# Designs tried in a protein design run: peptides against a protein of PDB entry 4GMN. Part 239

Target 1, 375 residues: chain A of PDB entry 4GMN
Amino acid sequence: RYANITLLALVTLASIGTDFQETLVKGNQGSRESPISAADEEWNGFDDADGDAMDVDQKSSSGEDQEEDYEEIDVKEDDEDDDDDSITSEMQADMERVVGADGTDDGDLEDLPTLRELIQTAVPQLIRLSNLPIDSDESLTIQSHALSALNNISWTISCLEFANGENANIHNAWYPTAKKIWRKTILPILEADSADLKLATQVTSLAWAVARVLHGETPTDGNPHRKFISLYHSSKQQAGGNSNSIEEPEDPFQGLGVKCIGVVGSLAHDPAPIEVNREVGVFLVTLLRQSNNVPPAEIVEALNQLFDIYGDEELACDKEVFWKDGFLKHLEEFLPKMRTLTKGIDKRTQPELRTRADEALLNLGRFVQYKKKHA

## One batch from the design tools (peptide; made by RFdiffusion4, then SolubleMPNN)

Design b2_p24_5_s4 (from b2_p24_5, 12 letters changed)
Fold by OpenDDE base, seed 3:
Structure b2_p24_5_s4 (fold): chain B 375 residues (1-375), chain A 24 residues (1-24)
Amino acid sequence: as target 1 above (375 residues)
Amino acid sequence: DEILKEIRESLRKLRKLISLKWLG
């Protein structure tokens, strides 16, 4: 009984995260044609398991339904009918404030009561549920749903603009919670060294969402970037050996490889330690060098991460890593390969992948030209 | 409308779980 109610609440929290994300995306479409990063579409939808309604022929076995008299615990529905409209009005008002916040009002999180409750009340419980000892299939299901809910909430928050002090109130409220998710949920699961690729995909998606906000301020304890790089390589080795095709997600940007690249890219941003930045930068550049065996979506993500990490020439990583390790040469040598790769993507069958590859190719040309002028 | 109704029911169920200290 208790576990079913906990599961229902977790499914419920995951759904709330969706609805917030969809509302944020719809609200933001009205203002800036900012290219929705692949991450904004990283709704880990519940696979609607197409319950192929196996027509289980209900053979009418007339089993005597022993009406176990489930005593209707008369939960007095206190007909507090009036409060139901208030919560939706508050949620809608919170969403309108988050979407419509022209960056002038550093509004207190006190003005966002629903988001405050989500961050301060819901997320700490989800962290606890994700850390339960796994001793049953039920505890594993609870962990999976808690991770899904944390993922959806974290992705939704990561889609907010925090540049130039925008949404600083939300950022300041989320930042300690994001670090708590990292330390209490992500790191313990990564340290358990599970061969479960489903769990690895869930934790990596959550890690990316968290790292998109924390960037180089993500806790470096235990070198998590190396764990995600190792996970990337191990996932490729398993896919090459066992023809148990884990159904590659229909969306090429939902793959574990893309998620690993997104995490490590985000971890390498300033103020990340130069050693972390170097190891990630070398990993990403190595993917480009080995591009013949790398999915196009992973190449697109690796390029975007390289542009974001090394776009600012004032950062220590520009001098100490980008120039010192000769990354410009590798990017320039990759440019003709990227043109070939992009042209090989069919616009009819993979329109999104083609669009994002065309953009990444354009940006690569611009980036190489920029870096050559600032050499 | 239906989505907002599910969210409300969802939040209500969550609040009820938290209040009941079932995670204690």
Scores: peptide ipSAE 0.018, ipTM 0.573, DockQ to the pose 0.019
Fold by OpenDDE base, seed 5:
Structure b2_p24_5_s4 (fold): chain B 375 residues (1-375), chain A 24 residues (1-24)
Amino acid sequence: as target 1 above (375 residues)
Amino acid sequence: DEILKEIRESLRKLRKLISLKWLG
């Protein structure tokens, strides 16, 4: 009886977050202000307007108005219960408080009772449930659902802006809890070295969400970046051998490879140890060098991570890793390959992948030019 | 039971809050 109620709660917590992860990942893809786009306010200083605008003669071919008779598919309004999608006045007030939080609060979520309960009451129970001894299919199911709920909560919080002291109260409340998720849920599962790719995908998704907030302040105990790099390589070896249709996720950006890249990229940010940064940077640059055998979505994520890690020239990793290990040369040599890769993506069948590849190609050109000017 | 109801409600509220921040 208790197990079924716990399962139902966990299923409901997981379902709330799946649609949300998709919406947030899509939204945050548009608002990945690379540090280059925050620098676009200072980049308005490139007055050299001499870029020959290739006149793409948009010949307006007057395609004939074929009046295709759109048959009115009488979509019966099945009265699916209007799950009252109304923004409650409480939710609007909580949103206004989150957006208006100027970082003056010591992380006492006094004004955010819902978020406080989520962080202080829900997450500790989910951590406990994710750490149950796996002795039955029921305990495995509970773990999976607890991981899904933690993933959804963590992704949700990771979509808040924390730059420049924004949402500092939420950041301060979440930060110790995020470290607890890492140490109590993520690390033990990674150390168990399970051959379960489903569990590995779940823990990697959670790890990415947590690492997007903690960045280089993520606990370095047991060299987690190496575990995720190893997981990346192991996942590629398994996909090549057994034609067992682990249905590649329909979304190329939901693949285990992309998630591994996202985790290790996030772990490599300042103030990460220079050795961690170097090992991750070498891994990412190696993917670009081997791009003929790497899925396009993983290349896009690897590029974005490289821009985010090495976009700031004031950071120790710029001098000690980027310049010292000659990463600029590898990025410049990759630019023509990226153009070919991007052009090879069909806009009709893979519109999102094509858009993100076009953006990553544009940013790669800008990033190479920036780094050449600041050499 | 009550705690699980509260957790569900809290997550439903949080989902709506963020969906709005990205639609605006």
Scores: peptide ipSAE 0.020, ipTM 0.572, DockQ to the pose 0.027
Fold by OpenDDE base, seed 2:
Structure b2_p24_5_s4 (fold): chain B 375 residues (1-375), chain A 24 residues (1-24)
Amino acid sequence: as target 1 above (375 residues)
Amino acid sequence: DEILKEIRESLRKLRKLISLKWLG
């Protein structure tokens, strides 16, 4: 009885998180209805399409407007049931408060009682459930659903802007809870060194979502970046040997390799220890050097992580790692390979992968030019 | 039941909050 209520709770929490993530993804991605079976898919990242393109105010001249004629694909509105998830007047008022909250009021989620209860009441129970001893298939199922719910909540929160003190109240409430998820859920599962690739994928997705908020302030105890790098390599060795097709997720960005890159990239941000940053930076640059054997989605993620980690020249990692270890040369040498890789992606069969690769190629060119000017 | 209802309402509110910040 209690287990079934707990499972239903966990499935419901995971579903709400997934439905939310899907709505945000649909907000960023125009209306391409991939019929992702909404109920059981762990959402494993936003497409960070909102990479703050460094507003390099290049007033560069009149390049010819090639109006590529976007054919209006007449997508039939299938009248799927308007579950009139009508914005309740209370939700609209909570929204106006979050949009209108000048970030002056400290970490008191007084204005967000619902988010407060989620962070303070629900998440601690999910942490407890994810850290149960595995003694039965029921306990494994509870752990999986608790991880899924934590993943979806953590991803959802990680999509809030926290730069420049935005959403500081939410950040301040989430930050200690995110550290608890890391220490009580993620680290114990990583230390168990399970051969379960499903569990490894779930915990890695959760770790990425948590690390997207904590960045270099993520607890470094036990060198978790090395564990995720090891997991990356182990996953590649298993995929090459056993034709046990772990069904590579249909979405190339949902792969364990991409998630491992996302985690270690996020862990390497300032104020990460410079040696952690170096080990991650060398790992990412090594992927670019070995790009002939690396999936395109992992290359895109590795590039984005390199831009985010080394975009700021005032950071210690710019001087002590990026310049000292000669990363600019590797990025410049990778430009022609990236052009070839991107052109090799079929726009018809993999439109998202092609778009993100085109963006990453553009950003790589800009980044190399930026770094050459600031050398 | 009430905790589940509150959690659902919580995530629903969080969902709508973030959806508007991304669309606005």
Scores: peptide ipSAE 0.020, ipTM 0.568, DockQ to the pose 0.042
Fold by OpenDDE base, seed 4:
Structure b2_p24_5_s4 (fold): chain B 375 residues (1-375), chain A 24 residues (1-24)
Amino acid sequence: as target 1 above (375 residues)
Amino acid sequence: DEILKEIRESLRKLRKLISLKWLG
């Protein structure tokens, strides 16, 4: 009885979670405000250079209105079950409270009872299920579904704004739970050193979602950044040897390589130990140097992580790593390679990858100019 | 059953909260 309720819970949480991951991926495509754009509000320093607007002559070619007679295909309204996507008045009130929650520093989710129950009741059970001894295919299935549910919850929370004390109540409630997911779910699975690439991908996705909130406050015990760097290299060696197409996810940004880069990038943020920051920074810069053999999506993610880590000149990692290890030179030398890489992406077949590469190229140019002014 | 219903409702609420913070 409990196993079937748990499986139904996990399947339900996993299904909500796949739809959620797709919605979060579509959303995260829009709200990757480059940290440069959030810094651009304080970056008062681009003087309006008076660049002459070249008059590109609008040749008005009068294309003829071919009235294509759209035959009314009488698509029978199959009764799609009204998954009542209606914002309930309670959900709208919870949303107005999350948007309007000014700086009440109390981690009290009294006004968010649904989120409170998710964090305090559901997540601790999912952590327990992800830590069950693996002794059967059923226990592997339970672990996979528990990881999927944890991934989706963690990604969801990681898409909330926590800058400037926004959502502080949610942050304060999530923070100890995120550390518990890291210590009880992520680290034990990474230490088990399983050859299961599916499990590795699930754990790495969860680790990225958790690390996007914890940043440099993510527990550094056992050097988890080195385990994810090792996993990155091991995944590349396996893909090169077996012509068994591990079904590369149709989305190039869902690849294990991108997820590994996202995790280690997030782990390297302040207040991470300078040696952790250095090892990650060297790894990311090395990917740019080896870009001829690196998928474009991994290059885009590696650039974004480098901008996020080294965007603030007041941080110790700017002086002790970025300038000391000569990262500016490597970024400047990469600019012409990034232009070639971006132009090589077909806009028709890979529109998202092209858009994100164009944005990363623009941001790389701005970032190099910024760092040259502050040298 | 109630816990599952609450978890589903919780995740639906969270999904809509995030979608609205991104539409505003």
Scores: peptide ipSAE 0.019, ipTM 0.551, DockQ to the pose 0.042; fails the geometry check

Design b2_p24_6_s1 (from b2_p24_6, 7 letters changed)
Fold by OpenDDE base, seed 2:
Structure b2_p24_6_s1 (fold): chain B 375 residues (1-375), chain A 24 residues (1-24)
Amino acid sequence: as target 1 above (375 residues)
Amino acid sequence: KAEGEELLRAARENRLQPPIRLNL
């Protein structure tokens, strides 16, 4: 009884995190739809009239009416009105405020009561549930659902813009909680060195969402970047040895390898220690050098992380790592390989992967050109 | 400065949002 209520509450919190995201994404898209001026280009229809009506008079062969009684399969449209009424009117109002709030610097989520309760009340419970001793399949299930809920919440919050002091109230409320998730949930699971790839994938997904907000301010205790690099390598070794295909997630971007890259890339942002930045940067550049054996989605993510880490010439990592370790040369040498890789992705079967690869290729060309101009 | 920051900003702004990795 209590377990089922807990599971239902965890599923509901995971769904709430999803719906909250969809509404944020819709709100952010609405601001980017500059009205495409429907230029009424009057497509002057070419009037080419004259195609001769060949009157082919073919005869009335009276084939027998086999009335195949097509049983009208009364497709009951079960209007499963999935009243996914999970978006409470209060959540929708909070979402409209998040999209519309010119950031009042009041670090009080007074205007965001649902988000406040999510961060202050729900997340601390999820952290506790994710830290339960695993002594049963039930406790493992509770942990998995708690990690899923934390993942969805953390991902949703990580999609808010926090640059230039935007959403500062949400950032300030989330930041201590994100550090708590890292220290209380992520690190203990990562230190347990479980051979459970499902758990490793869940915790790595959560770690990425958290690290997308904390960046280089992510707690460095126990060198987590090395643990995620080790997990990356271990995941590749296991996939090669057991013909138990870890079901390659249908989405190439959902793979553990991409998640590991996303985590370590995020951990390497300023103000990360230069040694952490270097180890991550060398890891990412090494993936590009070994690209023949690396999934395209991991290459796309590794490139994006490299652009984010080394995009700013004023950062210490630009001089001390990017230039000092000769990363530009490796990016230049990779550019023709990236063109080949991107062209090899079928737009019909993998449209998202192709689009993201085309973007990463474009950005790689721009980034290389930029770095050459600023050398 | 400005042109490179603008290219990188434009690259970040035009970057497809990472597919949010919700566990359904």
Scores: peptide ipSAE 0.084, ipTM 0.758, DockQ to the pose 0.176
Fold by OpenDDE base, seed 3:
Structure b2_p24_6_s1 (fold): chain B 375 residues (1-375), chain A 24 residues (1-24)
Amino acid sequence: as target 1 above (375 residues)
Amino acid sequence: KAEGEELLRAARENRLQPPIRLNL
């Protein structure tokens, strides 16, 4: 009884994070509808080439198929209007306020009561549940659901714009909680050295969501970037040895390798220590050099992380890592390989992967050209 | 400076939103 109520509450908190994200995505799409001026490109008529229509005599065989009168059993679905609409409506109203609010700089969430309760009341309980001793299948299930809820909340918050002081109130409220998730949930699980790839995937997804907000201000205690690099390599060794298909996630971007790259890339942003930046930068550039054995989605993520880390020439990492360790040469040498890789992705079977690879290829060409002008 | 900020901005503006990584 109590277990089922706790599981239901954890599923609801995970769903809450999903609905909140859908509302953010819809709100942010509405602001980006710049009217595509329908440029009336007059499609100049293709000339009527007289292609001889071959008369294929399809003989109409009149099969008298018997109309079997299937009695439509009118199953009255009793729409039990479940009371779940009330929580979703308050959260949707908080999201509409987040998208519409010119941010007052006060780290107060007075105008965002549901988000306040989520950060101040729910997340501390989820952190507690994720740290329970694992002594039963029930405690393992509770941990998994608590990690899922923390993941969804953290991902949703990480999709807010915080550049230029936007959403400063939410950033200021989330920032100490994000550091608490890192120190209390992520680090202990990474230190437990569990062979559980499912748990490792959940904690790495959460770590990426948290690191997308904290960036180089993510706590460097115990060198977590090295733990995620080690996890990346360990996951590749396990996948190569057993022909038992660990079901590769249907989405190439949901893979543990992509998650590890996203975490370590985010950890290497300014103001990260230069040695952390260097170790991550060398890891990412090494993936590009070894690209023949690296999934395309991991290459796309590694490129995007390299652009984000080294795009600013004023940062200490530009001089002390990018130029000093000769990264431009490796990126330039990779450009022909990226063209081949991108062209090898079928647009019909993997449309998202192809679109993201086409984008990353375009950005790689621009980035190499930029860095050559600023050498 | 301005061309790099514009390149980073163009790389961010053209960047497809990260795939939503919600656990169901």
Scores: peptide ipSAE 0.087, ipTM 0.796, DockQ to the pose 0.195
Fold by OpenDDE base, seed 4:
Structure b2_p24_6_s1 (fold): chain B 375 residues (1-375), chain A 24 residues (1-24)
Amino acid sequence: as target 1 above (375 residues)
Amino acid sequence: KAEGEELLRAARENRLQPPIRLNL
């Protein structure tokens, strides 16, 4: 009984995180729709050509009227639908305010009551639930749902722009909570050294969402980047050994390998320790060198992370890692391989992967040209 | 400096949003 209520509440919190995100995606799409002028494509009328009426014969077969008396089973739909709409509507209104706030109103988190309660009240409960002793299938289920809810919330918040002091109120509210998720949820699960790939995938997804906001300010205690690199390698060894269809996630970007790359890339941003940056940079460049055996989605993510980490020449990692360890040569040598890889992706069967690979290829060319000009 | 930083900034700003990884 209490378990079912807790699971329902966790599913509802995960759903709320989903609806909140759909509203973000719709709001961000609306802001990118510059009014493409309605070019009046004149619908040229279909000319009705005079097709001749062929005279097909009326054969009259007289099949018998069996009146089967179908008893109308009056299924009373119990109208339980009324209470869920109110919370979704308030959260939608909060998100529409966050997305629509192109205006100078530094709206306090006071103006975002649903988001405030989500961060201040719900997330601390989810952190607690993710830390329950795993002693039963029920406690494992609760942990999984708590991780899913934390993932959805953390991903949604990570889609807000925080550059140039945008959404600073939300950032300031989230930042200490994100550090608590890292220290109390992510690190303990990573230290438990569980062979559960599902749990590892969930915690790695959450770790990426959290690290996309914390970047190099993510706590470096216990060198978590090495744990995610190890998890990357372990996941590849398991996939190579069992010809059992681990159902490759239908989305190439949902794979554990891409998640590990996203986490370690995010952890390596300034102000990360130069040694952490180097170990991650070497890992990412090594994937490009070994690209013949690396999924295209992992290559796309590894490139994007390399551009984000080493895109700023003012950062210490540019001189101490990028130039010192000769990364430009490896990126330049990879450029023709990336062209071949991208061309090998079918636009019809994998349109998103192709679009992201075309973008990453374009950015790789620009990045190599940039770094050559600044050498 | 400025033109290459602008190309990288434009590459970041024009980047497709990472695939959002909601657990359904």
Scores: peptide ipSAE 0.082, ipTM 0.778, DockQ to the pose 0.191
Fold by OpenDDE base, seed 5:
Structure b2_p24_6_s1 (fold): chain B 375 residues (1-375), chain A 24 residues (1-24)
Amino acid sequence: as target 1 above (375 residues)
Amino acid sequence: KAEGEELLRAARENRLQPPIRLNL
């Protein structure tokens, strides 16, 4: 009985984090017109003239149009208006304020009472529940649901803009809590050396969400970047051996490999120690060099992380790692491979992966050109 | 500087939102 009430409360907190995220995405989409429509200025590449046109005879086989009469199965949409009353009117009002708030510098969430209670009251309890001794299937279930709720809350907060002092009140309230999640939830689970890939995936997802806010200010105690790099390699070794593939998540971006890349990339941002940055940068560049054996979604994430880490020429990592370790050469050598990889993704079966690969390819070309001008 | 920072800013601003990894 008590366990079931606790589980229900944890599921409700996870749903709350989901719904808050959907509202933030809708609010941000209203300000970001899809940039895909404007840049169809065809860069007419140079006419390389040597067209040895091998005349492949197109035999036009006139296939007869069999009109297969698809019986329109009248799926009665039973509009079960499951009014998932999961979002309180107070939460909806806080979500609308967060999407519309010019970030006031006051670290007091007086205007955001529900978000304040979520960060100050709920999250500390979720951290406690995620740290319970695992002695039963019930305690494992409680940990999993506490990690799910922490993940959804942390991902949602990580989608707020904090650049240029935006949402500074929310950032200031979240930052100490994010460090507490890292030290109390993430590190102890990573140090337990559990062979549980489900738990590893949950903690890595949470770690990415937290590291997207903390960046290089993420606590470096116990070299967490090396633990996630090790987890990346271990996950690849397990997938190759047992034909009981844990069903690769239908979404290529939900894979543990992509989560590991996202975490270590985020950990390598300024002000991360230069040696942490170097180890991560070498790991990411090595994935590009080994791209024939790397899933396309992991390549897309590795590129995006490299652009975010080494975009700013004023950062110490630009001189001490990017230029010193010769990363530009590896990115330039990867550019033709990325074109082939991107073209090989079927737009019909994997539209999101194709769109993200097309973007990453475009950004790779721009990034290489930028770095060549600033060499 | 300015054109490269603007290209990077534009690349960040035009970046697809990272795949949100909510646990359903």
Scores: peptide ipSAE 0.074, ipTM 0.764, DockQ to the pose 0.174

